Peptides against a protein of PDB entry 5EIB. Designs and how they scored, part 359

Target 1, 366 residues: chain A of PDB entry 5EIB
Amino acid sequence: VDLEPGTMDSVRSGPFGQIFRPDNFVFGQSGAGNNWAKGHYTEGAELVDSVLDVVRKESESCDCLQGFQLTHSLGGGTGSGMGTLLISKIREEYPDRIMNTFSVMPSPKVSDTVVEPYNATLSVHQLVENTDETYCIDNEALYDICFRTLKLTTPTYGDLNHLVSATMSGVTTCLRFPGQLNADLRKLAVNMVPFPRLHFFMPGFAPLTSRGSQQYRALTVPELTQQMFDSKNMMAACDPRHGRYLTVAAIFRGRMSMKEVDEQMLNVQNKNSSYFVEWIPNNVKTAVCDIPPRGLKMSATFIGNSTAIQELFKRISEQFTAMFRRKAFLHWYTGEGMDEMEFTEAESNMNDLVSEYQQYQDATAD
Target 2, 366 residues: chain A of PDB entry 5EIB as posed
Amino acid sequence: VDLEPGTMDSVRSGPFGQIFRPDNFVFGQSGAGNNWAKGHYTEGAELVDSVLDVVRKESESCDCLQGFQLTHSLGGGTGSGMGTLLISKIREEYPDRIMNTFSVMPSPKVSDTVVEPYNATLSVHQLVENTDETYSIDNEALYDICFRTLKLTTPTYGDLNHLVSATMSGVTTCLRFPGQLNADLRKLAVNMVPFPRLHFFMPGFAPLTSRGSQQYRALTVPELTQQMFDSKNMMAACDPRHGRYLTVAAIFRGRMSMKEVDEQMLNVQNKNSSYFVEWIPNNVKTAVCDIPPRGLKMSATFIGNSTAIQELFKRISEQFTAMFRRKAFLHWYTGEGMDEMEFTEAESNMNDLVSEYQQYQDATAD

## One batch from the design tools (peptide; made by RFdiffusion4, then SolubleMPNN)

Design b2_p30_8_s2 (from b2_p30_8, 12 letters changed)
Fold by OpenDDE base, seed 4:
Structure b2_p30_8_s2 (fold): chain B 366 residues (1-366), chain A 30 residues (1-30)
Amino acid sequence: as target 1 above (366 residues)
Amino acid sequence: MLKRPVHHGARKVLPSDLEYTDIININVGD
C-alpha cells in the first residue's frame, strides 16, 4: 500500500515484486507529503476503502485467520497516517484478531524530515489503542548498528532495511516453522504482553558482525546468547540496563544443542537477574529452529518487552514538545482537518504509557 | 520453559508457506 505510485512501481519491478498478487497493490496518486493528517484524514482516507476491500478478500480466503501483520514507518505521512488508519479500520472490523506491527521509529540521524516527531507521536497514540503487539524498529538503533558494529562509514537505507529484514525473519521464525514456541500470534501475545498497553517490543539480532570480521568469527551458542542480550544488538535505541524486562523471547536458528541453548539462556538470566521483574515467573521463553537463516550457520533473535522502551518514547516526546510548544508546522495538520486537541491527547497518552512502564519498573514483589 | 520438540529435518517454509499461518501481511510505504 502506498500513496505514491513510484514506490509501488519500484516494488513491482523489484526482485520480489512477482511474489505479490497484482490486485494486492493499492496505491494513490498523491503522497502524504510527510504529513500524518494527509495519511489519516485526506489522501489516505480516500484510499483506505480500496485497501479494506483487498483485506476482506484475503480474509475470506483464509481457513483460520489469526490476525494481521502491518509493516510501516512512523516518520513518513503514508506509513504513519494511513498505516494507523488501516490499523484502526481493521481493528473495528476484526476485533477478535491479533494486530501485530513492525513499526519503524524515526530518527534525525536518518531523516531530515522536521515533522517526524508529530507523525511518530500521533502514530504511537493509535498503536497504544489498536495493536496487540508492536515491534519497535528504531532507525537510530539501526544507524548506530550499521555505523558502530558493522563499521559502515555511511549507512544507507539498504543497510538499514537489511537489518529490518533480518529482524522480521527472526521474529517470524516460530510462525513459519512448525513445532516452535509461539507458533501463533495469540500465543506470542499471551507470553509477551502481561498488560494490554505494554505491547511494545525491543527486537534484537545476533550475530551482528562487520564484513571484515565475519569470516574469522566462530558462531557459538554462548556468543549468540551474549550478543542477543547486549544493548548494542538491540534494534530499539534503549539500554535494557536502564529498565526491567517484563518478558523475553529468544529464537535460535541453526544446528545447535538444545541443552547448550538452555544452559546459556539460564546463565544469561542469572547474570542479568536484576534487569528482570521478579513478579513475573518464567518470563523468558526460548525456541530453537534447526533451519539457519540464509548465509549464516546459526543466529539468535531477541524479543524483549522491557520498561527501558520508555527511553524511545521519551526521545520522541521531547522532540514533539519542543515543536508543539511553538506550534511549529501545526497549520499543515490543522489544514487537513485535525484539531490541536488531537496533538495534546496523543502527547498525553504517550506520557501515560511512559508513566505505566515506570510504575512497573519500580514495582517490587510484595 | 515449554520446550517444544525441535523437528529435525523441517523443510524451509517459504514465505508462500505462510499460508499455514493464516496471517495477512500488509506493507505500507512512506
Scores: peptide ipSAE 0.442, ipTM 0.773, DockQ to the pose 0.179
Fold by OpenDDE base, seed 3:
Structure b2_p30_8_s2 (fold): chain B 366 residues (1-366), chain A 30 residues (1-30)
Amino acid sequence: as target 1 above (366 residues)
Amino acid sequence: MLKRPVHHGARKVLPSDLEYTDIININVGD
């Protein structure tokens, strides 16, 4: 789905364009122009019914519909505005199904789109209310991984998208292979989301290895475990050392010793015990799938629900507040039928979310 | 380098306008 045809043409011309049904390509003509309101209330609202018709048709064809997975950007107008409209409409029609998102957070290090903080704040407001699970993927963190870890001198959106795709494949492993922990979206939510609003995850993938170091790197369970818990490996621009993990899931893939995985996962928890809440027992979940990802002997995918994610929301809130206090660019949104009050409500809800994360960070076992 | 799209209110940068490099070592083929 996009408000622009060129995205669909890029997907169709891609190596996997033929795996998608032609009728499932729903697109507009005008685009959202990086405006959330245009995505949510105007151009997106005109297209949403056509998307919902496809969603219904595909949902009816499912033997067992668990839920929905959306991949979108919060900095743009289509992914943010129309994406959150679509989430809302799907939630209304399928209130008993899991809503999962991969939400790409905007960063001023990656984009100079001035209104991204508005689009992100308005999107986060919708995601707090209408999603059950949101993987926070920060373009800044992805860029830093590409540059620092992968040693890419000139990271591209292709390089960033490969990290996203690796993560998406990793977190969905348990859904695709039988007999795994978190074998459905609802079990994942139950294990990962102790409080309904605190459903924002920091993902990570291992191994991340530069081309020059690949031949020298031993893929071992200890090395995967160490890398996946490294703050530099987080795909959200927050430091887990500045917060506490509420819950963690680790998904290992490949032929490895379950005993060795359990030993390494216990060791990393014990070494990092100060970064976990003490009042959620057994808050680390581990899965092992014997099937490695293509081209790797083994991998590990990390899912962290950490109070450190508030750093991401604080960054967005600070940028939002700096613009909103000046009423900068508001006429672009109000001209699409938005009220200025919706900005204040979205800011408030995001600040409340930050306060909730801080409360649970500071909470002790009674 | 990532093109920083500077265009608020302008057309979103399309995937076709993005620079793609070779598939990095993250091959997630299932």
Scores: peptide ipSAE 0.008, ipTM 0.408, DockQ to the pose 0.025
Fold by OpenDDE base, seed 1:
Structure b2_p30_8_s2 (fold): chain B 366 residues (1-366), chain A 30 residues (1-30)
Amino acid sequence: as target 1 above (366 residues)
Amino acid sequence: MLKRPVHHGARKVLPSDLEYTDIININVGD
């Protein structure tokens, strides 16, 4: 789905263009111009019914629809505005199905789009209410991984997308291979989301190894486990050491000892016990799939529900507030039918979410 | 200060292996 036809042509002509059904390409004539309101109320609203018709058709073709997995950017007008409109409309039509998202968080270090804090805040407001699970992916974290860990001097969009794809493949492993922990989206939500609003995840992937060192490093379960819990491997620009894990899932792939995985997972929990809440029993879940990812002998994918995610929302909120106090660019949104109240409501709900994370961070076992 | 390249938001790579899950994958452009 895109409001820009040129993006769709690039996907169709790309190496993956043949994976998608031709009928599942829905595109507009006019892009959202990095405006959430265009994506949500005007250009996106004109296209949404055509997307819903495709979603219905695909839903009818499923034997057992678990839910939806939406990938979007919160900085751009289409991904943010139309993406959240679609989430809302799909939630209205399929209220009993899981809504999962991969949400790319904007970073001012990675994009010059001045209005990204508005688009992100307005999107987070919708995601809090209308998603069951949201994987937070930060372009800054991806860039820092590429630069610091992968030793890429000039990270490309392809390098960032490779991390996203590896992470998405990792977190969906249990959904794709039977007999695993979190074998459906609902079980994932039950295990990962102790509080309905606190459904924002910090994903991570291991191994993250520079091309020059890949050939010489024997991947071990201890190394995967250590790297997976390293703050530098988080795809969200938050430090887990500044918060507490509510829940964790670890998905190992490849031929390895389950016993060794369990021992290493216990060891890493014990070493990091101060970074877990004490009042959620059995809050770390581990899965092992014998099928490695393509091109690796083994991998581990991390899913963290951490109160440290509030650092991401605080950063967006600070940027939002700095613009909104100046009424900067508001006329671009109000001209598309938005009220200034919707900005204030979105800011409030995001600040409430931050406060909720802080409350559970500070909560002690009674 | 090395100018960080302006990365447009991460373009969605769907894992091809998701075709067999009763999960509808939706990619919404930027």
Scores: peptide ipSAE 0.430, ipTM 0.750, DockQ to the pose 0.177; fails the geometry check
Fold by OpenDDE base, seed 5:
Parts: C-alpha cells; sequence; structure tokens
Structure b2_p30_8_s2 (fold): chain B 366 residues (1-366), chain A 30 residues (1-30)
C-alpha cells in the first residue's frame, strides 16, 4: 500500500516483486507529503476502502485467520497516517483477530523530516489503543548497528532494511514452523503482554557480524545468547539495563543442543536478574527451530517487553513538545481537517504509557 | 560532516515464507 505510485514500480521491479499478487498492490495518486493528517483524514481516507476490499478478499481465502501483520514507518505521512487509519478500520471489522505491527520509529540521525515527532506521536496514540503487539524498530538503533557493529562507513537504507528483514524473519519463525512455542499470534500475546497497553517490544538479532570478521567468527550458543542480551544488538534505541524486562522470548534457529540453550538462557537470566521483574514467574520463553536462516549455521532472535522502551517514547515526546509549544507546522495538519486537541490527546496518552512502564519498573513483589 | 543521505521511505521487504501462515501481511509505504 502506498499513496505514491512511484514506490510501487520499484517494489514490482525489485528481486521480490513477483512474491506479491499484482492485485494486492493498492496505491494512490498523491503522496501524504510526510503529513500524518493527509495519510489519516484526506489522501489515505480516499484509498482505505480499496485496501479493506483487498484485506477482506485475503481474509476470505484463509482457512483460519489468526490476525494481521502491518509493517509501516511512523516518520512518513503514509506509513504513519494511513497505516494507523488502516489498523483502526481492520480492528473495527475484525475485533477478535490479533493486530501485530512492525513499526519503524523515526530518528533525526536518519531523516531530515522536521515533522516526524508529530507523525510518530499521533501514530503511537493509535498503536496503544488499536494493536495487540508492536515491534519497535528504531532507525537510530539500526544506523548504530550498521556503523558500530557491522563497520559500515555510510549505512544505506538497504543496510537498515536488511536488519529489519532479518529481525522480522526471526520473530516470525515460531509462526512459520510447526511445533514451536508461540506458534500463533494469540499465544505470543498471552506470553509477552502482561498488561494490554504494554505491548511494545524491543526486537534483537544475533549474530551481528562485520563482513571482515564473518570468516573468523565461530557461532556458538553461548556467543549467540550473550550477544542477544547485549544492548548494542537491540533494534530499539534504549538500554535494557535502564529498565526491567516484563517478558522475554528467545528464538534460536539451527542445529544446536536444547540442553545447552536452556543452560545458557538460565545463566544469562541469573547474571541479569536485576533487569527482570521478580513478580512475573517464568517470564522468559525459549524456542529452538532446527532450520537455520539462509546463509547462517545458527541464529538467535530476541523479543523483549521491557520498561526501558520508555526511553524511546520520552525521546519522541521531548521532540514533539518542543515543536508543539511553538505551534510549529500545525497549520499543515489542521488544514487537512485535524483538531489541535488530537495532538494534546496523543501527547497525553504517550506520557501515560511512559508513566505505566515506570510504575511497573518500580513495582516490587508484595 | 557526514552528509546524512536524504532518505525517502524505508521499503520494508517481508520474508516470502509468511505466505503460508493464516496471517495477512500488510506493507504500508512512506
Amino acid sequence: as target 1 above (366 residues)
Amino acid sequence: MLKRPVHHGARKVLPSDLEYTDIININVGD
């Protein structure tokens, strides 16, 4: 789905353009111009029914629809505005299905779009209410991984998107291969989301290795386990050591000893026990799939529900507040039919979410 | 000063292996 036709031609001409059905390409004539309100109330609202018709047709072709997985950016007007409109409309029509998202968080390190804090805050407000599970993928974290860990001097969107793709492939492993823990979206939600609003996940992937070091790296279960819990491997720009894990899932792929995985997972929990809440028993789940990812002997994917995710929301809120207090660029949103009250409501709801994460971080076992 | 590339929307590629799940995958562009 896109509001700009030119993006679709490049997906179709890409190495994966043949994977998608031609009829499942829905596109507008006019882009959102990095404006959430254009994506949500005007240009996106004109296109949403055509997307819903495709969604209905695909839903009718499923034997057992679990839910939806939406991939969007919160910085751009289409991904943020139209993406959240689509989530709302799907939630209204399919209230008993799981809504899962891969939400790319904007970063001033990656984009020069001045209004990204508005688009992100307005999107987070919608995601709090209308999603069951949200993987937070931060462009800042992706850039830092590419530069610091992968040793790329000039990270490209291709390099960032490769990390996104590897992470998405990792977190969906249990959904794609039978006999795994969290084999459906609802079981994942039950294991990962202890409180309905606290459904924002920190994904991570291991191994992350520079091209120059790949040939010298032995992939071992201890190294994967250690790297997976390293803050430098998180796809969200927050430090897990500044918060507490509510829940964790670890997904190992490749031929390895289940016993060795369990021993290493127990060891990492014991070493990091101060970074877990003590009042959620058995809050770490481990899965092992014997099928390695393409080009690797083994991998591990991390899913963390951590109160440290509040650092990401605080960063967005600070940027939002700095612009909103000055009423900067608001006329571009109000001109599309948006009320200034919706900005205040979105800011409030995101600050409430931060306060909820802090409350559960500070909570002790009574 | 490393020129920040003016980067237009991150084209998200879903892994093709997801077509065999009762999960509808929706990609929204930027």
Scores: peptide ipSAE 0.424, ipTM 0.747, DockQ to the pose 0.173; fails the geometry check

Design b2_p30_8_s3 (from b2_p30_8, 12 letters changed)
Fold by OpenDDE base, seed 3:
Order: C-alpha cells, then structure tokens, then sequence
Structure b2_p30_8_s3 (fold): chain B 366 residues (1-366), chain A 30 residues (1-30)
C-alpha cells in the first residue's frame, strides 16, 4: 500500500514482485508529503476503502484468520498517517483479531525530515490504542548497529532494511514453523504483554557480525545468547540496563542442543537478574527451531518488553515538544483538517505511557 | 496489593479447538 505509485513499481519490478497478487497493490497518486494528517485525513482517507476491500477479500479467503501484521514507518506521512488509519479501521472491523505491527521509528541520524517527531507522536497515540503488539524498530539503533557493529562507514537504507528483514524473519519464526512457543499472535501477546498499553517490544538479532570478522566468529549458543542480550544488539535505541524487562522471548534457529540453550538462557537471566522485574514469574520464554535462517548455521532473535523503551518515547517527546511549543509546521497539519488538540492529546498519551513504564519499573514485589 | 487491572476487554475467547493460523500481512510505504 502506498500513496505514491513509484514504490509499487519498484516492488513489482523487484526479485519478489511476483510473490504478491497484482490486485493487492493499492496505491494513490499524490503522496502524503511527509505529513501524517495528509496520510490520515485526506489522501490516505480517499484510498483507505480500496485497501479495506482488499483486506476483506483476503480475510474471506482465510480459513482461520488470527490477525494482521502491518509494517510501516512512523516518520513518513503514508506509513504513519495512512498506516495508523488502516490499523484503526481494521481494529474497528476485526476487534477480536490480533493487530501486530512492525513500526519503524524515525531518527535525525537517518532522515532530515523535520516533521518526523509530529508523525511519530501522532502514530504512537494510535498504536497505544489500536495495536496488541508493536515491534519498535528504531532507525537510530539500526544506524548505530550498521556503523559500530557491522563496521559500515556509510550505512544505507538497504543496510538498515537488511536488519529489519532479519529481525522480522526471526520474530515470525514461531508463527511459520509448527510446534513452537508463541505459535500464534495471541499466545505471543499473552506471554509478552502483561498490561494492555505496555505492548511495545524491543527486538534484537544475533549474530550481528561485520563482513571482515565473519570468518573468525564461531556461531555458538553461548555467543548468540550473550550477543542477543547485549544493549548494542537492540533494534530500539534504549539501554535495557536503564530499565527492567517485564517479559522476554528468545527464538533460536538452527541445529543446537535444547539443553545448552536452556543452560545459557538460565545463565544470562541469573547474570542480568537486576534487569528483570521480580514480580512476573517465568517471564522469559525460549523457543528452538531446528531450521536455520538462510546463510547462517544458527541465529537467535530477541523480543523484549522492557521499561527501558520509555527512552525511545522520551526522545520523540522531547523533539515533538521543542517543535510544538513554537507551533512550527503546525499549519500543514491543521490545513488537512486536524485540530491542534489532537497534538496535545497525542503528546499526553505518550507521556502517560512513559509514566506507566516508569511505574512498573519502580514497582516492587509486595 | 496492586489491584490486578480488570482486563475489561472481554475479547470473545476464540473457540479453543479452532487453530487460527492465517495472518494477513500489510506493507505500507513511506
């Protein structure tokens, strides 16, 4: 789905263009111009019914629909504005289905789009209310991984998207292979989301290895486990050491000893016990899939529900507040039919979310 | 004792015996 035709042509002409049904390409003509309001209330609102018709048709073709997975960016006007409109409309029509998102968080290190903090804040407001689980994929963290860990001197969108793809493939492993932990979106939500609003996940992937060191890196269960819990491997720009894990899921892929995985997962929990809440018993879940990812002997994917995710929301809130206090660019949003009150409501809801995470971070066992 | 927030959203417990397997994936451009 896009408000611009050019992206759809790139997907169609790409190596995977034939995987998608031609009728499932829905696109506009005008684009969102990096404006959430244009994506949500005008250009996106004109296109949304055509997307919903495709969603209905696909839903009718499903024997047992469990839910939806939406991938979007929160910086761009289409991904943020139209993406959240779609989430809202799908939630309204399918209230009993799981809404899962892969939400790419904007960063000034990756994009010069000045209004990204508005688009992100307005999107987070919608995601808090209308999603069941959201993987926070932060462009800042992706850039830092590419630069620091992968030793890429000039990270490209292709390099970032490779990390996104590896992460998405990792977290969806249990959904794609039978007999796994979290084999459906609802079981994932039940295991990962102890409180309805606290459904934002920090993903991570291992191994992350620079091209120059690939030949020297042993892929072992201890090394994967250690790297997966390293703050530098988090796909969200927050330090898990500044918060507490509410819940964790680890998905191992490849031929390995389940006993060795369990031993290493116990060891890493014990070493990092101060970074877990003590009042949620059995809050770490582990899955092992014998099928490795393409090109690797083994991998591990991390899903963390951590109160440290508030650092990501605080960063966005600070950027938002700095612009909004000046009413900078606000007329581009109000000109598309938005009220200034919606900005204040979105800011308030995101600050409430931060406060909720902090409350559970500071909570002790009674 | 932090009162367990009443999970108000009585999502109809999907019938236990139906394996819900299908996921619709939506990719939204930027």
Amino acid sequence: as target 1 above (366 residues)
Amino acid sequence: MLKRPKLHGARKVLPSDKKYTDIIEINVGD
Scores: peptide ipSAE 0.486, ipTM 0.793, DockQ to the pose 0.238
Fold by OpenDDE base, seed 1:
Structure b2_p30_8_s3 (fold): chain B 366 residues (1-366), chain A 30 residues (1-30)
Amino acid sequence: as target 1 above (366 residues)
Amino acid sequence: MLKRPKLHGARKVLPSDKKYTDIIEINVGD
């Protein structure tokens, strides 16, 4: 789905264009111009019914529908505005189905789009209300991984998208291979989301190795476990040590000892016990899939529901507030039919979410 | 600053060949 035809043509002509049904390409003509309001109220609203018709047809073709998995960017107008419109409309039509998202958070390190804080804040407001689980894939973290860990002097979107793809492949492992922990979206939500609004996940992936070092290091289960819990391996730009894990899922892939995995997972929990809430028993779940990812002998994927995710939302909120206090660019949104109040409501709801995470961070076992 | 490649939001509906893909994947471009 895109509001711009040229994007669809690039996907269709790309190495994976043939894996999509032609009828499942829904595109507009005008684009959102990096404006959430165009994506949500105007250009996106004109296209949404055509997208919903495709969703209905695909839903009818499913023997069993667990839910939806939406991938979008929160910085652009289409991914943010139309993406959240679609989430809302799908939630209205399929209230009993899980809404999962891969939400790419904007960063000034990656993009020069000035209005990204507005698009992100308006999107987060919708995601808080209309998703059951959201993987926060932060362009800040992806850039820092590419630059610091992968030693890429000039990270490209290809490099960032590779990390996104690895992460998405990792977190969906249990959904794709039978007999795993969190084998469905509902079980994932039940295990990962203790409170309905606190459904934002920090994903992480191991190994993260530079191209020059990949060939020589046999990764061990201890190394994977240690890297998976390292803040430098998180795809969200927050430090887990500044918060507490509410819940964790770890997905190991490759031929390894389940006993060794369990021992290492216990060891890392014990070493990091101060970074977990004590009042959620058995809040770390581990899965082992014998099928490695392509090109790796083994990997580990991390899913953390951490109160440290508030650092990501605070970053966006600070950027939003700096612009909004000056009413900068608001006329581009109000001209598409938005009220200034919708910005204030979105800011408030995101700040409330931050406060909720802080409350549960500070909560002790009674 | 990386020029944002427009996220190619092609909806990957995974091919229905797995009758048991109980999840509809939606990609929204930028």
Scores: peptide ipSAE 0.469, ipTM 0.782, DockQ to the pose 0.194
Fold by OpenDDE base, seed 5:
Formats: structure tokens, C-alpha cells, sequence
Structure b2_p30_8_s3 (fold): chain B 366 residues (1-366), chain A 30 residues (1-30)
């Protein structure tokens, strides 16, 4: 789905364009111009019914629909505005299905789009109410991984998108291979989401290795386990040591000892016990899939529900507040039929979410 | 500053193994 036709032509001509049905390409004539309100109330609203018709047709072709997996960016007008409109409309029509998202968080280090904090805040407000599971993929974390860990002097969006693809492949492993933990979206939600609003996940991937060091690195279960819990391997720009894990899923891929995985997972939990809530028993789940990712002997993917995710929301909120207090660019949103009150409601709901994460961080077992 | 590539990259839709067709994937561009 896109509001610009040129993006669809690039996807169709790309090496994977043939994976999608031609009829499942829905596109507009005019882009959102990095404006959430254009994506949500005008240009996106004109296109949404055509997307819903495709969604209905695909839903009717499913023997057992679990739910939806939406992938979008929260900084762009189409991904943020139209993406959240679609989530709302799909939830209205399919209230008993799981809504899962891969939500790419904006960063000033990666993009020069000044209005990204508005688009992100307005999107997070919708995601809090209308999703069951959200993987937070932060462009700041992706850039820092590319620059600091991968030693890329000039990270490209191709490099960032490679990390996104590796992460998405990792977290969906249990959904794609039979006999795994969290084999469906509902089981994932039950294991990962202890409170309905606290459904934002910090994904991580191991190994992250520079091209020059790949040949010298022995991949071992202990090393994968250690890296998977390292803040430098997180795809969200949060330090897990500044919060507490509510729930964790670890997904190992490749031929390895289940016993060794269980021993290393127990050791890392014991070593990091201060960074877990004590009032959620058995809050770490582990899966092992014998099928390695393409080009690696083994990998580990991390899914963390951590109260440290509030650092990401605080960063967006600070940027939002700095612009909104000055009413900077606000006329571009109100001119598309948006009310100024919706900005205040979105800011409030995101601050309430931060406060809720902090409450559960500070909660003790009675 | 990296200019946002429009998400022109064909996201590898993970081949949903034909048996797990129970999830509808929606990719929204920017």
C-alpha cells in the first residue's frame, strides 16, 4: 500500500516484486507529503476502502485467520497516517483477530523530516488502542548498530533495511516453523503481554558482526546468549538496564544443544535478575529452531517487553512538546481537517503509557 | 543526513510457508 504510484513500480520491478499478487498493490496518486493528517483524513481516507476490499478478499481465502501483520514507518505520512487508519478500520471489522505491527520509529539522526515527532506521537496514540503486539524498530538504534557495531562509515537505508529484515525474520521464526513456542500470534500475546496497553516490544538480534570480523568469529551459544541481552544488539534505542523486563522470548536458530541453550538462558537470567520483575513467574520463554537463517550457522533473536521502552517514547515526546508548544507546522495538519485537540490527546496518552511502564518498573511483589 | 529512501525496497515477505496462511501481511509505504 502506498499513496505514491512510483513506490509501487519500484517494488514491482524489484527482486521480490513477483512475491506479491498484482491485485494486492493498492496505491494513490498523491503522497501524504510526510503529513500524518493527509495519510489519516484526506489522501489515505480516499484509498482505505480499496485496501479493505483487498484485505476482505485475502481474509475470505484464509482457512483460519489468526490476525494481521502490518509493517509501516511512524515518521512518514503514509506509513503513519494511513497505516494507523488501516489498523483502526481492520480492528473495527475483525475485533477478535490479533493486530501485530512492525513499527519503524523515526530518528533525527536518520531523517531530516521536521514533522516526524508529530507523525510518531499521533501514530503511537493509535497503536496503544488498536494493536495487540508492536515491535518497535528504532531508526536511531539501527543507525548506531550500522555505524558502531557493523563499522559502516556511511550507513545506507539498504543497511538499515537489512537489519529490519533480519529482525522480522527472527521474530517470525516461531510462526513459520511447526512445533515452536509462540506458534501463533495469540500465544505470543498471552506469553508477552501481561497488561493490554504494555504491548510494545524491544527486538534484538545476534550475531551483529562487522564484515571484517565475520571470518574470525566463532558463533557459540554462550556468545549468542550474551549478545542477545546486550543493549548494543537491541533494535530499539533503549538500555534494558534502565528498566525491568516484564516478559522475554528468546528464539535460537541453527543446530545447537537445547540443554546448552537452557543452561545459558538460566545463567543470563540469574546474572541479570535485577533487570527482571520478580512478580511475573516464568517470564522468560525460549525456543530452538534447527533451521539456521540464510548465511549464518546460528542466530538468536530477542523479544523483550521492557519498561525501558519508555526511553523511546520520552525521546519522541520531548521532540513533540518542543514543536507543539510553538504550534510549529500545526497548520499543515489542521488544514487537512485535524483538530488541535487530537495532538493534546495523543501527547497525553503517550505520557500515560510512560507513567504506566514506570509504575510496573517500580512495583514490588507484596 | 540520510534522505529517507521511500520504502522502495521490496521487503522480503518472509515466504509464509503455504500452511501458515493464517496471517495477512500488510506493507504500508512512506
Amino acid sequence: as target 1 above (366 residues)
Amino acid sequence: MLKRPKLHGARKVLPSDKKYTDIIEINVGD
Scores: peptide ipSAE 0.479, ipTM 0.786, DockQ to the pose 0.181
Fold by OpenDDE base, seed 4:
Structure b2_p30_8_s3 (fold): chain B 366 residues (1-366), chain A 30 residues (1-30)
Amino acid sequence: as target 1 above (366 residues)
Amino acid sequence: MLKRPKLHGARKVLPSDKKYTDIIEINVGD
């Protein structure tokens, strides 16, 4: 789905364009112009029914539908505005299905689009209410990984998208291969989401190695486990040491000893015990899939539900507030039929979410 | 200036073996 036709042609002509049904390409004529309101109320609203018709047709073709996975960016107008409109409409029609998202968080380090904090805040407001699981993929964290860890002097969107793709492939491993922990979206939600609103995940991937060091590093279960819990390997720009893990899932891929995985996972939990809530027993789940990712002997993917994710939301909220206090660019949104109250409601709901994470961070076992 | 990755809305039905419940993937571009 895109509001810009030229983008769809690039995917269709790309190396993977043939894996998608032609009829599943839905595109508009006019882009959202980095405006959430255009994506949500105008240009996106004109296209949404055509997308829903495709969703219905493909839902009818499913033997058993678990739910939906939506990938979108919260900084752009289409991904943010139309993406959240689609989530809302799908939730209305399929209220008993899981809504999972891969939500790319904007960063001023990666994009010069000044209105990104508005698009992100308005999107997060919708995601809090209408998703069951949201993987927070932060462009700031991706850039920092590319620059600091991968030693890329000039990170490209191709480099960022490679990390996104590796992470998405990792977190969906249990859904794609039989006999795994969290083999369905509902089991993932039950294991990862202790409270309905606290469904924002910090993903991480290991190994993250620079091209120059890849050839010399043996991948071991201890190294994967240590990297997976390293803040530098998180795809969200927050430090887990500044919060507490509510829940964790670790997904190992490749031929390895289950015993060694369990030993290393126990060791890392014990070493980091102060960074877990004590009132959620058995809050770390581990899966091992014998099938490695392409080009690696083994990998580990991390899914953390951590109260440290509030650092990401605080960053967006601070940027939002700095613009909103000046009413900067609001006329572009109000001109598309939005009320200024919708901004205040979205800001409030994000601040409430931050407060909820802080409350559960400070909660002790009685 | 990094040109934003346009996320493309191409549906990847995860090839579930017939034993697994289907997931509908939706990609939304920017």
Scores: peptide ipSAE 0.476, ipTM 0.792, DockQ to the pose 0.214; fails the geometry check

